# Ledger of designs, part 254: peptides against a protein of PDB entry 3WG5

Target 1, 218 residues: chain A of PDB entry 3WG5
Amino acid sequence: LAKNIVYVAQIKGQITSYTYDQFDRYITIAEQDNAEAIIIELDTPGGRADAMMNIVQRIQQSKIPVIIYVYPPGASAASAGTYIALGSHLIAMAPGTSIGACRPILGYSQNGSIIEAPPKITNYFIAYIKSLAQESGRNATIAEEFITKDLSLTPEEALKYGVIEVVARDINELLKKSNGMKTKIPVNGRYVTLNFTNVEVRYLAPSFKDKLISYITD
Target 2, 218 residues: chain A of PDB entry 3WG5 as posed
Amino acid sequence: LAKNIVYVAQIKGQITSYTYDQFDRYITIAEQDNAEAIIIELDTPGGRADAMMNIVQRIQQSKIPVIIYVYPPGASAASAGTYIALGSHLIAMAPGTSIGACRPILGYSQNGSIIEAPPAITNYFIAYIKSLAQESGRNATIAEEFITKDLSLTPEEALKYGVIEVVARDINELLKKSNGMKTKIPVNGRYVTLNFTNVEVRYLAPSFKDKLISYITD

## One batch from the design tools (peptide; made by RFdiffusion4, then SolubleMPNN)

Design b2_p25_6_s4 (from b2_p25_6, 14 letters changed)
Fold by OpenDDE base, seed 2:
Structure b2_p25_6_s4 (fold): chain B 218 residues (1-218), chain C 218 residues (1-218), chain A 25 residues (1-25)
Amino acid sequence: as target 1 above (218 residues)
Amino acid sequence: as target 1 above (218 residues)
Amino acid sequence: KTANEIRSANAGRGVELPVLSAPPK
């Protein structure tokens, strides 16, 4: 019987339009191969709200389950990363990672201080993040507090509070623990039960363009 | 008598954090040399609001006059570019350029359609753009209409309505026409009368990093 | 610090706001 394929791809750094292109490329490849799922190893401090919203939409339009995995240890799904995770079919975190700190900002001042978003923008993102949490059956109260309290959680806390579905040390443990789980949002209008029995893991490398962008943005 | 120096630098493409770095670098060089002014040849379709606000602040913190010159013919100071221009010490435009279209957007959908900003965000930017216009003694009504009507103006219209100060075909004409003009905002707490008599024009080239970023973003 | 360095140092504190983009030509 042909092995089910699970793709694994890395997305690291700031969420930008280039990050959208990476998500789109990765998911498209996995869709074309009728993969069981794609796992995105996410490590982001945050980024652009527009790119984030587009990424969420791209994930929701995926023909296959998209698993956001906050990985490796030391990584974070900070700010925009949390929104992306909450918009995905399943969230996993490695020990020693973090999620949250979702307060929208206008940016950073020249001295590095945060330019606060007006309350009106904050309220928009509160509504948005709560909708993502509710649609995925995740903790909408904590999702709001990611903004209102600038809350950050450990994997264990996030799991405990029903923000995420899996804590896993590596891809193998992730596959093992998530096997038989239902997606938290529909795929093609239906909740999918993940089948990670007898899977081939295929790693997608960043393109040359992706590498170059990362080199410049780091 | 030592020639007064005027620096000229080009900023082209989307307004991003990298564009801030370009502005900062260019202005810093001109400040270090005690230039009479720096002229930024601006050609932008827009970009990030955060980067734009930081650029405006950097211009306002400049120790020397920063002249935004929408150049060459065919260029635009669209969206974020208009805010930057309105935050500067003097605005010039070449014939065949445009300014305006300042409506904030959340981004582009996957199909390329605009994701509308919530009214609350729009109102924030209305207040912001009006403040820039008022502080610079420029037409705040038109500045608002750049958002509310998505208004774009020709150089001649922009001059007529008191949005900009100069229409010039090239750097030489710009220097000639702006000679003796007062800055529209203070430099070091004082309005400066521009002196472009007996000036040496020095062109600042983009760094290798700047070129690489432009290559990737285009 | 460059704007990028400042941004990186403050990374994780917020979602950056909407872009001011000209409509696609």
Scores: peptide ipSAE 0.037, ipTM 0.535, DockQ to the pose 0.766; fails the geometry check
Fold by OpenDDE base, seed 5:
Structure b2_p25_6_s4 (fold): chain B 218 residues (1-218), chain C 218 residues (1-218), chain A 25 residues (1-25)
Amino acid sequence: as target 1 above (218 residues)
Amino acid sequence: as target 1 above (218 residues)
Amino acid sequence: KTANEIRSANAGRGVELPVLSAPPK
């Protein structure tokens, strides 16, 4: 039986317009090959709201399931990363990772202090993050608290509170645990049951452009 | 008589965190050498709101006058560039340039369409741009219309309406026309009278990092 | 500290605001 393909790609660092290009490229490759799913290994401290919203929209428009996997141990889906995760078809976390801290900011002052967002902006992102949680059948109360309390959760807490679907140590455990789960949002208008029983795992490498941008933004 | 130094530097392209680093570096060099002023030749289609606000704050904290010069002919201070200009000690434009189009957006959809900002965000930036205009004694009504009507102006119109202070073909004409003008915002708590009667013009080059970032972002 | 170093040091403290871009001509 022709093995169903699961793609795995890494996105690390700040969420920017280049991160959108990475998501778009990775998802497009997986769509073109009619993959069963793509797993995005995510490690981000946050980033741009515009890029984040575009990434969420690109995930929602995907012809295949997009799984966000907070990996490796020590990684985080912080700030913008939480929104991206909540906009995805399935969320997984490795032990020793974190999710949350979603308070919108205007940036950092020269002394490194946070420039607080005005209440109007904060309220917009509260409504947005709650919408993502509600649409995906995830905990909208905790999604709001990621902003209002600047809450961060462990994988075990996030699973317990219904923010995420899987805690897994590696890709093999993730595939095993998520096999037979339904996507939390539709794919092409339908909730898809993931079938990881007979799959080939294909790793996608960052492009030369992706590597160069990462080197400069670090 | 030891010539007063005027620095000239170029900032071209999208307003990003790297653009902030460019502004910070250029202004710091000019401050360290006790320059009479720094002229930033600006050509930008816009960029990040956070980076823009940090750049405005860096200009406002400058120990020397920061002059924004929309240059060369064909350049623009579009979107974020207009805010930066309105936050500066003096604005100049070359013939054949433009200023305005300040409507905040959430980004671009995959099809290139603008994702409109919610009214709450738009109203925040209306208040912000009006504050910049008012603090600098520039036309706050036109500053609002840069957002509400997505207005763009020629140098002649911008001068006529009191948005900018100088129309100049080159650096020499700019120095000649701005000589004896007062800064539109304070420098170290005082409005400074520009003295360009006996100046040495020093051009600052982009750093290797600046060149590399520009190459990748184009 | 560079803007990037400041952001890295303050990782997970917020989502940055959207872009102000001129409409495509």
Scores: peptide ipSAE 0.036, ipTM 0.560, DockQ to the pose 0.752; fails the geometry check
Fold by OpenDDE base, seed 4:
Structure b2_p25_6_s4 (fold): chain B 218 residues (1-218), chain C 218 residues (1-218), chain A 25 residues (1-25)
Amino acid sequence: as target 1 above (218 residues)
Amino acid sequence: as target 1 above (218 residues)
Amino acid sequence: KTANEIRSANAGRGVELPVLSAPPK
C-alpha cells in the first residue's frame, strides 16, 4: 500500500514572487508524490498583493489539500498571510501566534510611515477577502474587519469566530486534530476528508536558491 | 576649484525594493560628492508600484538633480519606469527606446495572462501619474493615456508631446543638450539650471549585492 | 535603513499593492 505521506514545508518572511515560487515548488512536489496533504508552516509579516493573489490561486489549483499552519509560537499570518490562509483548504494556528492586520497599503515612506491605500483599493481588498472567507465558509465579517479595523486575532479568538479550523501546538497535534476534517474549499472540485491515520511526515527543505534569496533579503 | 562631477549609473530590470536600494545608494554617493547631477541609465519593463512610488519620492528628495536616461538603444522605461521618469528632474531618451505602457495590473495569472486591476486601482494610478506630469510641467493628458490606452511612445513622439526633455544617443550628447536646462522639478525647493560645462563623468558600478540579486532574478 | 529594513520594521501593517508591469510582449 503506498505510504500515506504528508509533506511539511516552511515559508517564512515577506510574501513576494519568490514566495510564490516556494509555494509552487512545494505543492508540486507533494502533488507529484500523491501526498495526502501538504502543511505549510507559515510565518509572515505580509508582503505583496500580487504575489499573495497568485499564491491563493496556486493553492486553489492544488491537486492535494494545502494546510496553512501559522507556526512556530511567536509567528504570524499577518496581512498577505491572512489572505493566503483564507484561500487554503485548512487553517491551523499554534498557540502564541496571530492572524489579521490585512489593511492594504501602497507601501512605506522613506521615514517608515505607511502610505495609505486609497479607499478604492481598500474596498477592492475588502471584497476580495470577504470572497475568500465566504467561499471557504469562514467568517466574512471578521475578514472584513481584518482590513477596516486592522484587526489581529489570537488562535483561540480566530477559532471561536470561525476564521480558522485548528489550534495545535505541533505537527503531531495538528495531524491528530485535523484527521477526519473536510477541506474548507474543494480539491479538484470536491471537498476532501483529510486522512492522517498512520501517515509518514516528510519535511521539504528550501532550495539553494530559496536560501540565497532569504540571505539577500534579510 | 572642486571638479564638477556628473555620476552615471545603470539600473536595469524589474523595479523592486532592490531597485529602490540601488537608486538610494547611487543618489547618496552623488549627493555626498556634491555632484552636479546623477544620470541613471534606465532599462526596465516595469515592476512594483510600491517600489516605484518610493523611488519617485527618493528622487524628489535628492539634494542633486537626477536625470533619467532611457538607454541604451532598445531599452524601455515601461510601466513603473515611466512613473520614475515623470518623477525625475530631467528625462532623456536614446533613439530606439520607448516610454509608456503604464497600465496597472494585479499580476499575471498562472497561464501568463494579465490580471487586470480593478477600475478603482486604475483610477488611483491615473490620478498619480497625472500629478507627476503636472508637477513636472509635462503632458498630463499623455500621462493618462499611458494608462488608459496603454500608450507607448518613441523618443521623438515623447519629446514632441512634452513628455520628455532630451533625445540623445550617448552620455556626451545628453550632457551637451541638457547643459543650461532647468530641472523640471525642484532640487531642495529650487529649480536648478544644469551646468555640464567641463564636467568629469564618473561611472558607478553595481554593488556585489546588486550583481548577486540580478544573477538570482534573471 | 534600506527599503527592506523599513519594510521589515513595518511588517504586518499592510498588504503591498499592485504591480505596474508592462503587458507581456
Scores: peptide ipSAE 0.031, ipTM 0.548, DockQ to the pose 0.774
Fold by OpenDDE base, seed 1:
Structure b2_p25_6_s4 (fold): chain B 218 residues (1-218), chain C 218 residues (1-218), chain A 25 residues (1-25)
Amino acid sequence: as target 1 above (218 residues)
Amino acid sequence: as target 1 above (218 residues)
Amino acid sequence: KTANEIRSANAGRGVELPVLSAPPK
């Protein structure tokens, strides 16, 4: 029996339009190969709201399950990363990672201070993040508090509160623990049961363009 | 009698955090020299809302009048550029330029289509642009239509409708026409009457950093 | 075209919305 394929790709750094291109490319490759899923190893401090929303939409349009995996230890799905995770088919976190801090900001002042978003914008993103949580059957109250309290959670807390589905140290543990889980959102209108029995893991490398853009944005 | 100094600087391209740094640097130089005013030659297709709001705030905090001059012919103060102009002490446009097209967007899809902003955000920017127009005694109805109708105006139309104060072909005509005008917003809490009698025009060049960033963002 | 190229080509059609960034550590 041909092994089921699971793709793994890394997305690191700020969420930008280039990060959207990365997500799109990675998911498209996995779709073309009819992969069982793609795992995106995510490490982000946040980024642009536009790119984030596009990434969420791209995940929701995926023909295959997209698993967001906050990895490695020390990584975060901060700000925009939290929205992306909440918009995905499954969230996993490695020990020593974090999720949250989703307060929308206008940007940074010259002195590095945060420029606060006006209440109307904040309220929009509260509604948006709550919608993502609700649609995925995740904790919408905590999702709101990621904004209103600037809350950040450990993997253990996030699991406990029903924000995420899996705590795993590595890809092997992730595959093992998520095997037989249903996706938290539909794939092509259907909730998919993940089958990670007898899988081949294929790693996608960043393109030369991806590397160059990461270098410019870091 | 020491000649009154007017600074002129150019800001071209997308409005970003780097554009904010340019505005801040230019205005700061002119403030330090107690210039009669600074004229910013603006040519922008738009950009980031955050940077735009910071630029507006920086202009409003200026110790000297900041004149936005849409220049040269073929230039625009589009989108974010319109907000910046409306937040300034005086707006001038050269013939063959444009202003408007202020619809907030989330960004662009992969196919280049606009991702529409949700109504709550659009309404925020409507309120914001109207506030800028009202505070400056400019046409708030047209300012709203820059968003709701994606309206763009010629200099002649913008002048006629009370969006801008001056149509001028060059700096000399601008100085001549704006001489004796009051600023449309306060400078340090006072409306200033522009005195462009016997002025020295000093051009500020973009820094090496400004040039490099422009090259990266273009 | 890259997303940036598309953005640059379409620049001026709107105000880009706020950044969702964690504060710098």
Scores: peptide ipSAE 0.029, ipTM 0.488, DockQ to the pose 0.625; fails the geometry check

Design b2_p25_8_s1 (from b2_p25_8, 15 letters changed)
Fold by OpenDDE base, seed 3:
Structure b2_p25_8_s1 (fold): chain B 218 residues (1-218), chain C 218 residues (1-218), chain A 25 residues (1-25)
Amino acid sequence: as target 1 above (218 residues)
Amino acid sequence: as target 1 above (218 residues)
Amino acid sequence: MSLGIEPITFPYGTEEARLKHLLSR
């Protein structure tokens, strides 16, 4: 009997290989329990491109809907976080959060200045992010501008422009607003209509390892 | 009075932002004491491109010669390590070590397979590594092949092909063989002739932080 | 905290090694 369970997990900080492991663990747990969905509360300033691409792939391979929720207020899905969101089944944002600023960089100089990526790299990621947007039926023009203009949007702007699907203050409002929505990409080859009627919300705690890493990286 | 001091420090593991901090700390200490040079015992399988580029820049900005020494036997200056070496004032290798394999990648797939970098990225790093080789008067053709053929060389091959300057079994042999050599790139705008006659060798210990990180990462 | 996408890596680090390194930062 499909347990009407929705998992909620938090991922905060830089996108790295460890972040991939968190995504993988959380999604796997939710898959094992045949959850209706998993909501990832995301707060990231960006991170590694390789990890990002792996995370996107992991989300797309999920047996259940993965909802990216930019939360809490003050959080962002910046840079790599935007790609992850665009690769997910549904995007939600809390008021007071942001999304965008996706221009790839090679790194930082000693003085803290950005080392710009060559046009060739930038163009690669333009094509990539546009592909994510197109596949999810989201605004590919804005996705491109996240790179070319280093554009950053509020939740209201992102909703208006068709980048995201939901603005919600908390998990309960998110569940209410997203109930009955179709996923923006397929789940196991099918677009799924979300059913959040009478669901149990189950929070996933960070693992001991997660806590340790957070302590060291924060 | 120029203290006839040569510092020796060890950097082992993946090239990351933390590795940059290690380079910066070690070089700064040696600069403060107006050392004749600092020798970095390097053992790395590779790492991040951004960190690598920052490290190269830090070396090139050094007020004293920075000698990269691939050590001990069994160690490598693989991938990012090769770039760092090619950006340094002098390269030495111990017998039984290796250098090369510099092809950039975007990351790893979920199954652990390599995600290949697009040609545009590969070409960027071909140009970059060739520039490092040319500026240092080293073999730019071989540098290119470190990428295009994923070439890896022994110390003897690397010396023969003009990639490195010294093969040495230990620090004492390195000092002996490199004594009187000119740096392959300028130090503060001037090519320096190394003077390792009657030098005191001073080893830099890893910081507490370095030890902690090593403990967690090993 | 580094802002941005860092697109390029050089191979040979296992993901496990990378994780360990991240935990150590």
Scores: peptide ipSAE 0.033, ipTM 0.302, DockQ to the pose 0.397; fails the geometry check
Fold by OpenDDE base, seed 5:
Structure b2_p25_8_s1 (fold): chain B 218 residues (1-218), chain C 218 residues (1-218), chain A 25 residues (1-25)
Amino acid sequence: as target 1 above (218 residues)
Amino acid sequence: as target 1 above (218 residues)
Amino acid sequence: MSLGIEPITFPYGTEEARLKHLLSR
C-alpha cells in the first residue's frame, strides 16, 4: 500500500526574503509529491514584516497542510515566527522552546536601542495578529498580548491558553499526537483531518543557495 | 603641504543591514584619516526602513562631511536612497540619474504586487522625510510629494526645486562645484565649508564580505 | 523596478538574539 509521505524541513534564523524562498521551495516540493503534510522545524528570533506576511500568505495558499514545529529545545518562534505559526495549519512546540514577543519595531539605533514603531503601526499588527488567531481558532486575546505586553509563552502555557495545538518532544511524537487532528485553517477550502498512520518521513535539505545565505546571515 | 584627502566609495543595490555596515566602515575609515569629506557614489532602488534610518543616523553622527553622489548615469537614489541623501551633508547627482519614489510599502505579494502600508505608516514617513528636508534646508514640500505622489525627479529638477545641491558629471566636477559650499547639516555641531582646493582623491574598495553580500543580493 | 522601503521589522525575541543581530552589523 503506497505510504503517505510527510516532509520535514528546517528553517532557522532571521525571517527575510530568503526565508520566504525557503518556505516556497519546501512547500512546493511537498505539494508536487502530494504529501500528506509538511512539517517546518522553525527556530527564529524574528525578522522582516514583509517577508513574514508573504510567508503567511504562501502557507495559506498551500495545497497541503503546513505544520510549524518550534524545534529543537532552545528554539523559538519569536516575533515574526509567531505570526508565521499563527498563519499555519497546525502549531507544535518542543519542550524548552518559546513563542511570542511580537511587538513590531522600526529598527535598531546605532547604540543598539530599539526604535519604536508608532502606535498606528503597532495597532495595525495587533489587528493582523488577532485576525490570524481568529481565522485559525486560536486565542486572539493572547495573540494581542504578544504585542501589547510583548508576552512570551512556554509550550505548556501556549497549549493551555489555546495558542498552539501540540507539545511534542520529536517528530514521532508530533505525528502521533497530531494524527486525527483537523487543520486549524483550510487546505484548498476544506479543513483536513491529518492522517499520520503508516507514513514515511522525508527530510528536505537546504539548497546550496540556502546554505550560502545562512552562512552570510549567521 | 599635506594635501587634504577626499574619499570616494561606491554603494550599489538594496539598502539592507549590510549596506549599513558598508556606510559605517567607509565613513569610519575616512574619519580615522581626518579626511576633508567622503563621497558615497550611490545607486539604489530602495530597501529596508530600519537600515535606512540607521544609515541616516550614522551619517549625522559622522565626524566628517558625507556627500551622497547619485552616480553613474542611469543610477538612482530611489526610495530609501532618497532618505539617505536627504540625511546627508550634501547631495549631488549625475546627469541621467533620478531621485524620489519614497512611498513606503509592507512588501511584495507572491504575484509581485505591492502590499500597501497603512496610512498611519505612510504618515510617519511623511513626517520623517519632511524632518530630514527641514533640518538640511531642503524642499520639504517636494520631500512630502516623494511619498504622497511617489514623485521622481531628474537632477535638473531636483536642483531647481532645492532638493539637491549639485549636478555633476564626474568626481572632478563635483569637487569643483561643491568647493566652498557649506554642509547642509552640521558636522560635530558646526556647519562646515567644504575645501576641495588641492585635494587627493582616494578610492575605497568593498571588503571581501561586501563583495560576497553584493553577489548574493544581486 | 523600484523597491519600496519596508517600514517595519520584528525584534528578536531574546536580548541575545537582538544583540547578535546588532553585532552582526
Scores: peptide ipSAE 0.026, ipTM 0.278, DockQ to the pose 0.755
Fold by OpenDDE base, seed 1:
Structure b2_p25_8_s1 (fold): chain B 218 residues (1-218), chain C 218 residues (1-218), chain A 25 residues (1-25)
Amino acid sequence: as target 1 above (218 residues)
Amino acid sequence: as target 1 above (218 residues)
Amino acid sequence: MSLGIEPITFPYGTEEARLKHLLSR
């Protein structure tokens, strides 16, 4: 039986394999405590494609709903962050945040210019991001344009176009607005109706390792 | 109650966040089926430090023993692979494989030369790798030298120096030799004595995603 | 810190992140 407990954790910075570990750890803790859901406050400029794909898979394997919340104002779910959001059970954004710009690249040249990905890779990620959108009942056309047009959206636009589910200023408003919503993808094979009535909010602090890796990668 | 089932899965290529997903998926499947253990056939030249650290953490959080097996002959657990091995419940190597060469680098220059990590980073990983060795009761001095001397060892040397636990030509020999051994780190807080008497071996195939990512990253 | 081949990445949404990425190479 799910407790009326919601976990909140922060993930900030580049999406790397360490970010995967953070997701895994946070979700696992929330699963073990049989939480109603976990909210991940996400602020990322992007990162590694492989790490992103792993994070998406981990979210989809979660025994509880994972809500991605682009927070605080000024934060972004850019590039890899968009994929992660689209792979989650619910997406929320705070006002003043952004989502999108998902074009894959091979890296940066010495002069700082982008090395473009070959068409094969770009097409792969187009298919992938569209799949995430389709599976979650979100706007697959816009998802594609996150790549093909390197499109970025405001929370209001993202909500309007059916990319995200909630615009909320803070955790309290998020819980209030998402109460009674069904997850956009299944949890353990079933779409879950979120119940945030009289919930206890528990914050998960970054581990020492989290702090260390963030320090090294930032 | 653990079944007399042992899972075997292959992880080949660079250590990335995707590799983490592979580990996570494979271990999760084996956990769900309450397997006696999972053997990961590992062949890696190295990869990302963050991904490596996440994989180590995932292994250490496993509900069942995770055996890292450097296999087949010609394979290596180089660099990041060594850390992963040292973080596992048991290390085995096939003849003709290698382990070590763990010096962290920032990357490669345009001319292909190594960009050295600053002393701060190197020292961090020295402490980290020594910790893994110490926690597992393996040779911490050699673990340090994997970095400071960029040392690589043969299976016979690694066994001799107490870096690994088993040299085995194949899965059958591995199971035979590791039967009755205690895990080098705890499983769910307890050191487990491996029981491979009359076991069923189950092979886990790479997912479509595994194949795709390997194709992209290779 | 990468011990291997250039990973496929998604560009950073900020010049700062781009710069950090370049500096981490």
Scores: peptide ipSAE 0.037, ipTM 0.288, DockQ to the pose 0.235
Fold by OpenDDE base, seed 4:
Structure b2_p25_8_s1 (fold): chain B 218 residues (1-218), chain C 218 residues (1-218), chain A 25 residues (1-25)
Amino acid sequence: as target 1 above (218 residues)
Amino acid sequence: as target 1 above (218 residues)
Amino acid sequence: MSLGIEPITFPYGTEEARLKHLLSR
């Protein structure tokens, strides 16, 4: 029986429009192959709100399930990464990772201090993050506190509070644990039951462009 | 005979990841309806390079022709906007608009001075913009000079130099002039001959999200 | 952790406008 394909790709670093390109490319490849799902290994300190919103929308428009996997140990889905995760079909975290700290800022001053976002913007993102949580059946109260308290959670806490769906040490454990789970948001209008029985894992490498952008941004 | 549909949408302001979302949404709508084409009325002073590259890629992946239309008079496809235009299936400009000024920068200092990009980055974008021009059969020398000389062109100059394909005062003139033109890049691997005979024009409005982002960024 | 290389931009509005959409720690 032809093995269903699960794609795995890594997205690391700041959330930028380039990150959107990576998401789009990776998801598109997986869509073209009618993959069972794509797993994005995410490690981000945050980034741009606009890029984040685009990524969320791209994930929501995916023809296949998109699993955000905070990986490896030491990685985070911080700030923008949390929004992306909350907008995805399934969230997994490896032990030793974190999620949260979603308070919007305007940037950094010359002295390295944070330039705070005005209340209007903060409130907008509170509403936005809550909507993502609500739409995905995740904890909207905690989602709000990711902003209002700049809350960060461990994988165990995030699972406990209903922010994420899976804690897994590696891809194999992730596939095993998420097998039979329903996506937290619909795929093409339907909640999909993941079937990771008899799947082939394919790793997507960064494109030359991805490598170059990373090289420029590192 | 059922009229073919041409969509028209406006993208105004800085090129950000949100701008990518707008492009993606608009193109997706047009794709879903099997539109003859989508016309994007573009007015931008520039923006993020990463967002720009994503937008270019999204345009190139479009299942339908994407026409960039620098509109209305006084508008520009400046900096990032030029790259986007050069990455599109057809470029049109209204009289009184401009295109060019593509020199990459790192940002602005506290005193408002430009922080220059290092030569490595500048050279990368020179190569990139030239590739866009070459792939679309447009003037690669001028494309380079958009960076090296920070060149800006009028519609008439841009047309004369083979940077753009159409000068048009409005949508009707654009449709008339571009009727029968071949796309400058392929659509699904094929250069498409535009047929704007007996078309219905549909205007796409900004989404609530689009309006909100614009409101926050204005 | 070195503040990542400032995103490459093309000339557009003020630094403040550039900053309006940052989600950071």
Scores: peptide ipSAE 0.020, ipTM 0.234, DockQ to the pose 0.195

